# Ledger of designs, part 65: peptides against a protein of PDB entry 9GMZ

Target 1, 343 residues: chain A of PDB entry 9GMZ
Amino acid sequence: TGFPLELLTRPATERLAYFENYTVAHPRLKEVYEILMRTIAEPAGASFIFVYGASGVGKTTLRLRVEQKLTELALPKLESDRARVPVVGIEAIAPESRYFNWKEYYTRALITLEEPLIDHKFDYGVRGISRDNFGKINVESKVVAPALRRALENALIHRHPDVFFVDEAQHFGKVASGYKLQDQLDCLKSLANMTGILHCLLGTYELLTFRNLSGQLSRRSVDIHFRRYCADSPEDVQAFKSVLLTFQQHLPLAETPNLVDHWEYFYERTLGCIGTLKDWLKRVLSDALDREATTITLKDLQKRALSVAQCQKMFKEIQEGERQLSETEADVQNLRSALGLGA

## One batch from the design tools (peptide; aimed at target 1 Y22 Y33 S242)

Design b2_p25_3_s3 (made by RFdiffusion4, then SolubleMPNN; from b2_p25_3, 10 letters changed)
Fold by OpenDDE base, seed 1:
Structure b2_p25_3_s3 (fold): chain B 343 residues (1-343), chain A 25 residues (1-25)
Amino acid sequence: as target 1 above (343 residues)
Amino acid sequence: MISEEELKKLLEQYDAETPQPVPLP
């Protein structure tokens, strides 16, 4: 089934919004969703979940879908437990300086934890944190990071989310020294331990370097690898082509473009990352709608494609991440062999 | 905490509400 044909008579904004909101349950997304949901339901003493994969693989789409479903599940219970927040999700911001801005992180976490489902005002026990008439949290400039941390700890304990999501979590690792990186991990570990709240960190393969710095975090963490589709796997190529066919049918254009015939070009410029593919098609669709075009052409695709140089850079980052994971698997095999455990 | 029954429901709802990729011809 394609897009609703009625969209062809609708404004360009509605046509674009349809495609933006359209999500395909591609095999890797489904697999990671199931693993993540099972882990949230049964953490088995884990304090952390690490979800890592290429930029544009679909981690944000995964997070938003989990947040939506956990919220929907909790709605009937929230009538009786007005203090509870089922899930909280934030995006970590890249530090502008050599230091991660914990004050900003705690502020954003508090704001997100207190919007939009919470009728019940909570006293954070910290002066200079207030709610406006619209329920928005205001943090006065005088409030220091340690006070914001205590406020967040108290809020997390009181609201008791099933999971705390941090997207773009590799930004915790973008600090000037390895010691500071360990301090960031210890800070997050302490927050999870003090609150009893499961933390899920989503990020690029740079998150692996962050994870590997703390042998104590590894004992209390679950790892989820969100893989891209690989051109050397016939099954992955078939899945990627199937996603292209699906998007082809769901572009709200008068003439259905033939995307599948160009699958190699799409693969070359997305590296098998479905988020990158969707974002590319969104840009091309927007351009087509602005021109009142009946379809999209290869020239339209080329105009909005990532450059070869961008793809080469992204591919090197992917290869390094995939290599680190492969080495870890080989190290396990070597360890088993060295222990006299059969291969 | 999410029960096993709630988890099962969440997984089933994901499959029902999220479009699957169209099979290749």
Scores: peptide ipSAE 0.298, ipTM 0.864, DockQ to the pose 0.856
OpenDDE base, seeds 2, 3, 4, 5: peptide ipSAE 0.175, 0.018, 0.033, 0.291; ipTM 0.806, 0.373, 0.666, 0.847; seed 3 fails the geometry check

Design b2_p25_3_s4 (made by RFdiffusion4, then SolubleMPNN; from b2_p25_3, 10 letters changed)
Fold by OpenDDE base, seed 5:
Structure b2_p25_3_s4 (fold): chain B 343 residues (1-343), chain A 25 residues (1-25)
Amino acid sequence: as target 1 above (343 residues)
Amino acid sequence: MISDEELEKLLKEFDEETPQPIPLP
């Protein structure tokens, strides 16, 4: 089964949107989704979930899918509890400055939490936070970060989301010279503890540094490793090729391109990351639609591929993350062996 | 808090609404 053939008569924008919205339940996405949903349903005293993996592995796709499903599940209950927000999701921005901007973070979180579809007016008790005529939150420049934090704490308590998502959470690690990453973690811990809201941080392997900094976090955190597909695993190669075949059939073009025959080239330029693959194919599809092309060629793929230098950099970051995890797994096995627990 | 019934619903809906990869021939 492929894309709806009716799309071939539709505008380029609609054809592109179809592919953008198309999600494949590849084995790693399904596994991580199940673990994440189970953990959200039963946190077992956890205050944090860490979802870490390579850039472009599909963490944002995972987040958006969970946000959608939690929202859909809550809709019938929201008719009776108009104050409740089932889920909050924000992306941590890389500051233009070398330092994480907490004021911006709190402002974005408040804006996202108070989207205008919520009829229930909440007074934040903070001067300089207002709603416009459309219910959109406006934060005056004079409002300081501690006041925004209190407003966010009160809003999170009042709205009571099942989870608070922070995507690209490695940006919390961008601390000033002389500041400790621990201070950023303590701010997040305090927010989770004060609100009683489960926080899910999604990011790169740089999130492992967050885990290692606090033995207290380890008792109140669940870790989820979103793995890439590895070329040294026949099963992973088969799964990756199957995803290529699926995307091949779901590109809304008159002639189905043969992507599977080029699987090694796709692997070389994506490192087994399905998000990177999808984003590459989106760019190539956009170019093909702009030219009214009937298919995608290898030249079209090459034009939008990541450079070898970009791939080498990304691969080095992946190898370092995978190494740290492998060492941790070995340490657990060594600890079990030393405790007289069988391996 | 999400009930066990709600969780099973969410997992089932994911499987039904999210296309599986096409098996290789």
Scores: peptide ipSAE 0.464, ipTM 0.918, DockQ to the pose 0.842
OpenDDE base, seeds 1, 2, 3, 4: peptide ipSAE 0.464, 0.426, 0.455, 0.454; ipTM 0.918, 0.906, 0.915, 0.914

Design b2_p25_4 (made by RFdiffusion4)
Pose (drawn by RFdiffusion4):
Structure b2_p25_4 (pose): chain A 343 residues (1-343), chain P 25 residues (1-25)
Amino acid sequence: as target 1 above (343 residues)
Amino acid sequence: FEEIMEELEERNAKVFEEFELPSVP
């Protein structure tokens, strides 16, 4: 397989768009996707899905793909329920203040729930907020956060989304003190419990500070780790080389450049993160299409790679996250012994 | 080009079900 040969006659813009729209279902992403879809289809009391992963591993692409896939299920379902949004997805806003702005979060979450059939919803539940009949949801600055949250809860319970996505969930950790970390997630827990809607939180390894704050949160959450490819296990190396080969075969050029020969350097500057690899390859392809190059040279790759210091920081954070998420037989034995079960 | 893009979209819709990595010697 490979890129369509017809793209050679087309201008560089069509090649670049093709490569941008190209995706690879590498094994780690496939497994994580399968687990996430299975868990969303049946939460069974869980109120959180934590998706831990390094920067550029593909969390956002996963969210988008699962959103698109779930939207497919909604079309047959719509014949039964005219007013139902299948999936709602938003991004956590990094606050300018010391603490996360819950009022802005509620405002944006309610705004994202706009639908053309707004007549079905009627009143949101609290005065001071309504659509301006121009397709935009208007909220008043005098409306307090408890009333806005109550309106969001009513809107969510009415629409009943399958899953609620909060991309970049590490921004929830912006707090004014050292003790507000548990409360920051307890608020979202209470919202999810009352609305009966699973809140799937995606973020980098900084989200691990939100892992196990309390037993209640521990039970109300499901951990999904989007592991990067590690050079230690040969199978992961084989998979990383194989992803490079797929990219080598699928980037539009006159002749396919050799990328497997330089797999070590790619891993050096990408740490196995597939998104970081594709961003680099797309940048190099864009640079090459400017000069109409027939192949990719190592010099081109080196020109637009990542700095050593940046990769050092990436690896430090990744090591810390993998160390925190590691699970061994020793931990299972320790828990067995402490539980008094034995063996 | 539109047709190529449609085919790519259809392929990507099923990539998690149908796609496999090639082998490397």

Design b2_p25_4_s1 (made by RFdiffusion4, then SolubleMPNN; from b2_p25_4, 7 letters changed)
Fold by OpenDDE base, seed 5:
Structure b2_p25_4_s1 (fold): chain B 343 residues (1-343), chain A 25 residues (1-25)
Amino acid sequence: as target 1 above (343 residues)
Amino acid sequence: FEEIMKELEKRNSVIFETEELPSVP
């Protein structure tokens, strides 16, 4: 099994787009996908799902796959309920200022809820929100954040998504004071409570700070850890090699490169993060296509690899996140033992 | 509905390989 051989006669743009759109269902992605899909279907009174893991582990890929699947499952019902949006996904932007821009967040969420294909015009009841002839929302600069929030609440209630995704959600936490972080969490909690819509926050291990700050959120949240592959686990090493084998078969090049023989180098420069691996291979593929090369070499890989310094920084952030989780697991075991429940 | 489906298919052209990963010896 490999890429369609017809791609070798296609433009470089189509060949690159094929690989960009190609997703390996690696064991950790599949596991987290199944947990997330079950949790969305049966939230059991949860208002929040936290999906946390290393940068480049594949959280955005997970989100996009869940959005696709929820849309696919909703299609038969959308024929009768044209007002429904099955899923909403936004990316939280790192604020240029030290403060999260709620106005921008609400505006982006509203734009995402206004699928141009939905003929059912919703009146937001907010002066200065208009829809153009192409179905795009225009928000006038004078519209204030509280008005945009009310518009979003009304839109979420009307559109009834199964889940509201916020990718890169650690950007909510980039507030200089723990107090402001609590206010942001209370704002999100209020939005979830007012709309009845399940929120899924995807982000780095910095999301653990959100989990720990609110004992009230912990009662209404489900936690999903998207783990990287670890080199100290033979099973994880085998899975990582299998991912490399799959990617080498799906690179639209005339000669299949041998990536598996270089698995240690790939592991060193990705830290077991499949998203980082895919992004690296995309850059190398783009360079190869620009040169009309028949294959990729170790030298081509080295040109686009993350630096050792970048990997060391990323690894330190991963180790801190994994440590915090291990401490939490140990605390649970200690609590169970103290309660006379077997460990 | 057909236009919605075509546009969703264009946007959601993510190829998700659901097969078990090949065993590397």
Scores: peptide ipSAE 0.024, ipTM 0.657, DockQ to the pose 0.295
OpenDDE base, seeds 1, 2, 3, 4: peptide ipSAE 0.019, 0.023, 0.019, 0.022; ipTM 0.473, 0.657, 0.599, 0.625

Design b2_p25_4_s2 (made by RFdiffusion4, then SolubleMPNN; from b2_p25_4, 10 letters changed)
Fold by OpenDDE base, seed 3:
Structure b2_p25_4_s2 (fold): chain B 343 residues (1-343), chain A 25 residues (1-25)
Amino acid sequence: as target 1 above (343 residues)
Amino acid sequence: FDAIMAELAEQNSRIFETQELPSVP
């Protein structure tokens, strides 16, 4: 099974859009998806879910698939409850300064929560928040962060999403002091507690810093590790090759490129991260379509590959994250052994 | 364009749930 052959006669934009929208249901993505969906359905008193893994592992793809599924499952209820939003998802922005911009965060969350399709006017109880003629939220510059927080709390209570997603959540940790990091975590905890809305923070291994600082959040959090594929695991190598085979079948080109024969090179330049692989192939496909090429060559791949220096940097960040997790697992085992619990 | 993208997104959702990875030799 491959791409629809009719795409070969379609514009480059449609061919690229097909590949962009195509998702490989690789084993790690399926596993994390199932765990996340189950945890959202049965949070068991959790207020937070932490999804952490390498940059480019596919966390955004996971989020989008969960958002889509939660929306699909909510459709029958949305007909009766026009105020409800099934899910809200935002991306945390890297602060330009040493301070996280909570005003921007609350504004973006409010804008995302208040899609134009929601005919139900809600009064946020805050002056300087209005809707335009298209139903989009406009926030006046004079509205301060505490007022936007109250507006968001009221909106979250009224819209009652099953989960609030924050992608790139490691950006909350990019603050000048550990004290301010704790204050930010306490702020998020307070928002989740005040609204009763489950928060899912997706990010890099930098989220482990939040896990370690939030000894109080640990009792109300579920941790999900989105692992990369490892070259030392035969099963992981086989899964990675199967992903390459799937992508080569779904590249809308006249001649199917042989990606699988180059699996080691793909692994070297993606570190087993499928999102990084997809983004690479998307760039190469775009270049091929612009040239009206019939296929993709190794030279085309090399032209858009991450540099060895970039891969080495990313690999060090991954190894540090994997090490911290392994140490934490060992500490848990040591604690269990010290308590006289079986390993 | 948006309608085609929405239909493709729905198709891709169904494919995601039912997709089996091909066996590599």
Scores: peptide ipSAE 0.200, ipTM 0.800, DockQ to the pose 0.606
OpenDDE base, seeds 1, 2, 4, 5: peptide ipSAE 0.097, 0.152, 0.112, 0.124; ipTM 0.607, 0.785, 0.615, 0.764

Design b2_p25_4_s3 (made by RFdiffusion4, then SolubleMPNN; from b2_p25_4, 8 letters changed)
Fold by OpenDDE base, seed 4:
Structure b2_p25_4_s3 (fold): chain B 343 residues (1-343), chain A 25 residues (1-25)
Amino acid sequence: as target 1 above (343 residues)
Amino acid sequence: FEEIMKKLEEENSKIFETQELPAVP
């Protein structure tokens, strides 16, 4: 099954939009989705879910598909409970300063939580927060971070989402000292505890630092490793090729490009990260559509590929993250062995 | 186009239940 052939007569913008919104349910994404959905449904006293993996592995796609599914599942309940929001998803911003901007975080969370479709007026208990005529939240510049926190706590309690997503959550960790990182964790923990809302932090392997700093969070967290595809695994290589085959069938071009024959080059420049692959193909598709090209060539791919130096840097960051996980697994195994529990 | 996108969204909602990756020959 390929793209709708009618797209070939459509504008470049529509053809690109189709591909942007097309999702491949690759094995790792499906696995993590199923674990995440189950954990959200039955958190078993967990306050946090950590989803960590390489940059460009597909965490944002995971979030969007979970948000969609939670919204769909909530529709029957939303008819009776008009105050409820099924899910909230935000992206943590890298601070311009050495310190995480909590004011901006709380503001973005409030704006996202209070979607215009929610006609239910809520008093945040904070002056300087209002809704416009379009239902959008307006936060006055005078509102301070502690007040925004209280507003968010009240909003989360009132709207009672099944989960609160924070993408790029490693940005909470960009603090100059381990002590300050603990303070960030305590802030998040307090927010989760005060609201009773499950938090899902999506991010890079830098999230492992969060896991290791708080033995109390570890007891109240579920960890989900979103792995990349590895070239040393035949199954992973086959899955990666299947993803390429699927994408080539869903590129809205007159002639189906042969991506699979170049799988090694795609792997070299994506490190087995499907998000990175999709973004690359999107850029190449955009260029092809702008030229009214009938297909994509290897030269077109090469023009939009990450440089070898970029790939080498990304790979070192991945290897360090995978190493830290392997050490943690070894430490658990050593602990089990030391406890007289079998390996 | 709106119908294409709506259908794609509907497919995306069931993607983990319905989508099988093609076998690479």
Scores: peptide ipSAE 0.450, ipTM 0.928, DockQ to the pose 0.859
OpenDDE base, seeds 1, 2, 3, 5: peptide ipSAE 0.437, 0.441, 0.442, 0.448; ipTM 0.926, 0.926, 0.926, 0.927

Design b2_p25_4_s4 (made by RFdiffusion4, then SolubleMPNN; from b2_p25_4, 8 letters changed)
Fold by OpenDDE base, seed 4:
Structure b2_p25_4_s4 (fold): chain B 343 residues (1-343), chain A 25 residues (1-25)
Amino acid sequence: as target 1 above (343 residues)
Amino acid sequence: FEEIMEKLEEENSRIFETQELPAVP
């Protein structure tokens, strides 16, 4: 089934909005979704979930689909418990300074926790935090980070989300020279332990550095690798082509473009990352709609493609991440062999 | 458009249960 044909008579903004909100349930996304949902339902004493993978693999889409599902599953309880929030999701900001801004992190987390029109007023126990009649939190500039942390701890305990998502969590790793990345992780670990709320950190392969730095986090974390599609796997190539065919059918254009015939070019410029693919197609669709074009051409694709230099940089980052995982798997096998457990 | 977006959101809510990727020849 393609896009609703009625979109062809609608404004460019509406056509673009349709495509932006369209999701392809590609095999890797489905696999990671199922693992993540099971882990959230049965954390087995884990305090953290790490979801790592290439930039543009689709981690934000994963988060949004999980947030939607957790909200749906919580609806019957939310009717009776108006204080509960089923899920909280924030994006970690890259620090402008050499220091991670914990004040901003706590503020954003608090705002996100209270964004839902929750009729139940919560007293944060902190002066300078207020909620308006629309449920929006206002944090006065005078409120210091330790007070915001206490407010967040209280809010997380009171709202009791099933999981707290932090997207782009590799930004926690951007600490100034001399600050230990471990201190940031210990702070997050303390927050998870104090609140009893499961934290899910989504990010690039830079999150692997976090996993390796804290043997204590490793014992209380579940790792989920969100893999890209690999061109050396016939199954992955077939899945990638199926994704292209699906997007081809859901581009709200009068003439269906043939994306599948260009699959190698799409693979070259996305590295098998479906989020990168979708973002590329969004840009190209926007340009086509602005010109009132009936279809997308290869020339239109080329205008909005990532440069070869960008792809080469991204690919090096992916290869380094995949290498680190391969070494870790080999180390586990070596450890098992050394323990006499066999392969 | 609102109806289209509502239907899309409903589809998205069940996407892992209902969406089958087309077979590529």
Scores: peptide ipSAE 0.464, ipTM 0.930, DockQ to the pose 0.864
OpenDDE base, seeds 1, 2, 3, 5: peptide ipSAE 0.450, 0.462, 0.458, 0.458; ipTM 0.928, 0.931, 0.930, 0.929

Design b2_p25_5 (made by RFdiffusion4)
Pose (drawn by RFdiffusion4):
Structure b2_p25_5 (pose): chain A 343 residues (1-343), chain P 25 residues (1-25)
Amino acid sequence: as target 1 above (343 residues)
Amino acid sequence: SAFDEEWEREVEEYEEAEEELEEEE
């Protein structure tokens, strides 16, 4: 398999768009996708899905792909319920203030729930907010956050989304004190419990500060780790080399450059994160198409790679996250002993 | 449907590339 040979006659813009739209279902992503879809299809009391992963591992692409896949289920279902949004997805806004702005979060979440059949919703529940009949949801600055949240709860319970996505969930950790971390997530827990809607939180390893704050949160959450490829296990190395081979075969050029020979350098400047690898490869391809190069040289890869210091910071954070998420038989034995079960 | 076809294609392409890399090794 490979890129369509017809693209050679087409201008560089078509090649670049093709490579941008190209995706690889590498095993880690496939497994994480399967787990996430299975868990969304049947939450069973869980009110959170935590998706931990390093920067550039593919959390956003996973969110987009699962959103698209779930939207397919909604079309047959729409014949039964004319007013139902299958999936709602938003990003957590990093606040300029010391603490996360819950009013802005509620405003944006309610805005993202705009539909053409707004007549079906009628009143949101609190005065002061309504669509301006121009397709935009208008909220008043005098409307307080408790009333806006109540309106969001009513809108969510009416629309009943399958899953609520909060991309970049590590921005929830922006707090004005050292004690507000548990309350920041308890508010979202209460919102999810009352609305009966699973809130899937995606973010980097900084999200691990939101892991096990309380037993209630521990039970109301499901942990999904989007692990990067590690050089320690040969199987992961084989998979990383294989991803490089797929990319080598699928980037549009006159002849396919050799990338497996330089797999060590790629791993050195990507740490196994597939998204970081594809961004680098796309940047190199764009640089090569400017000069109409027939192949990719090592010099081209080195020119637009990542700095050593940047990769050192990436690895430090990744090591901290993997150390915190590691699970061993010793932990299971310790828990068994402390529980008094024995063996 | 279109999503499943595209997803299946991606999985098949990866597995073929893995088999080719094992043959070369």

Design b2_p25_5_s1 (made by RFdiffusion4, then SolubleMPNN; from b2_p25_5, 11 letters changed)
Fold by OpenDDE base, seed 5:
Structure b2_p25_5_s1 (fold): chain B 343 residues (1-343), chain A 25 residues (1-25)
Amino acid sequence: as target 1 above (343 residues)
Amino acid sequence: SEFEKKWEEEVEEFKKALEKLKEEE
């Protein structure tokens, strides 16, 4: 099994788009997907799901897969309930300033909620929010953040998604000096409570700091760790090699490159993060297609690899996150032992 | 469903790749 051979006669843009849209159902992605889908179906009074893992582990791919599945599951019900949106997903943007831009967040969330159902106009009851002739939401600059929040609350209640996704959610942790990170959490908690909508925050290990600050949110949250593949685990190494083998079969080139033989180099420059690997291969494929190359060489890979310095920085961030989680697991074991429960 | 079919195909493709690599080691 590989890419459709007809792609070899197609434009470079189509070949690149094929690979961009291609996904590997690797074990960690599958596991986290199954846990997340079960948790969305049965939140058991949880208001939040935290999905955390290394940058480039594949959190966005996970989100998109869940969004697709939830949309598919909702299709039969959407015929009867035309106001409903099955899922909403946004990416939190890194603030240009030292503080999170709530106005932009609310605006993006509103736009995303209304895009699928342009024909079903909802009046937000807020002056300065309008729809153009194409149904696109326009938010006037004069509309203040509290009014946008109210509009979003009303929209979420009316559209009633099964989950609200926020990707890159570690950006909520970017608070200006004098603001408490807890205030950001309380804001999100209030939004979830007022709407009754389950929120799923996807982010890096920086999200752990955010999660740990609110003891009240911790009691109403489910944690999902999206782990990378580790080189010290033979099973993880085999899984990583299998991802390479699968990707090499789906690169729309005349000659299949041997990526597996270079697995150590791929691991060194991705740290076992499949999203980082895919993005790297996408860049290399783009370069190869631009040159009308028949295959990808090690030299082509080296040109588009992350630098050693970037990998070292990323690895330190991963190690700190993994350490924090390991300490939490040890604390649980210590508590169990102290309670006379077997480890 | 189309999604489930595609997902199952991707899972099976990965399993085959994993099996092939285990046989070559």
Scores: peptide ipSAE 0.417, ipTM 0.900, DockQ to the pose 0.814
OpenDDE base, seeds 1, 2, 3, 4: peptide ipSAE 0.342, 0.162, 0.350, 0.335; ipTM 0.880, 0.771, 0.883, 0.875; seeds 1, 4 fail the geometry check

Design b2_p25_5_s2 (made by RFdiffusion4, then SolubleMPNN; from b2_p25_5, 13 letters changed; failed a check: too like the target's own chain)
Amino acid sequence: SSFEKEEEKEIQEFEEALQELQKLE

Design b2_p25_5_s3 (made by RFdiffusion4, then SolubleMPNN; from b2_p25_5, 18 letters changed)
Fold by OpenDDE base, seed 4:
Structure b2_p25_5_s3 (fold): chain B 343 residues (1-343), chain A 25 residues (1-25)
Amino acid sequence: as target 1 above (343 residues)
Amino acid sequence: MEIERREKEEEEEFKKALEQLKKAE
């Protein structure tokens, strides 16, 4: 089943919005989605979930789909418990300074947690935090980071989300010293422990640095690797081709473009990352719609492709992350063997 | 309203696609 044919008579903005919001269900996304949903439902004393994978693998898409599902599952309870928020999701911002801005982080978390669906006024116990008539939180500039933290702790306890998502969480690691990174991890750990709220950090392979620095987090964390599709796996190649076929059917154009025949070129320029693929196709679709084109050509694809240099850089970062994970798996096997446990 | 309707439709399509993947395994 392809896109709704009625879209062909709709404005370019609606056609583009359809594709932007369309999510291809693919094997790796399904696997990670199921593991994540299960872990959120039964955290078994975990305080953290780490979801790591290549840039553009689809972590944000995973987050959004889990947020939607958790919201849906919570609807029957939200009717009776008007204070409850089912899920909170924020994106960590890359610090402009050498230091992560905790004040901004807490402010964004509070704003997101208190989005307007909840009529229940909560007193944060902090002066300079108010809610407007639209239910939006306003945080005065005078409110200091420790006060915002207390407000967030109280809000998380009161709203009791099933999970707190932090997307692009590798940005916590962009600190001037390893000491400050540890302090940040301890801060996050303290927030999770004090609130009893499960935290899910989504990010690149740079999150592995966080996992390795905190032996205490490892005991209370679940790791989820969101893998890209690998060209050396026939199954992964077939899955990638199937994703191309699905996108081909869901591009709201009068003539279905042939993407599958160009699968090697798509793989070369996406490294098996479906988010990168979607973003590429989105740019090409936008150009096609602006020209009132009936289809997408290889030339249109080439015009919006990532450069070979960009792909080479991204591939090196992926290889380093995959190597670190492989070494960790080998270390576990070596430890098991040394303990006299079978492989 | 219209955005929320579209988001729900997209969520339902995603669920159907996940179920199809589960049947193919």
Scores: peptide ipSAE 0.188, ipTM 0.742, DockQ to the pose 0.118
OpenDDE base, seeds 1, 2, 3, 5: peptide ipSAE 0.009, 0.000, 0.106, 0.043; ipTM 0.348, 0.306, 0.677, 0.644

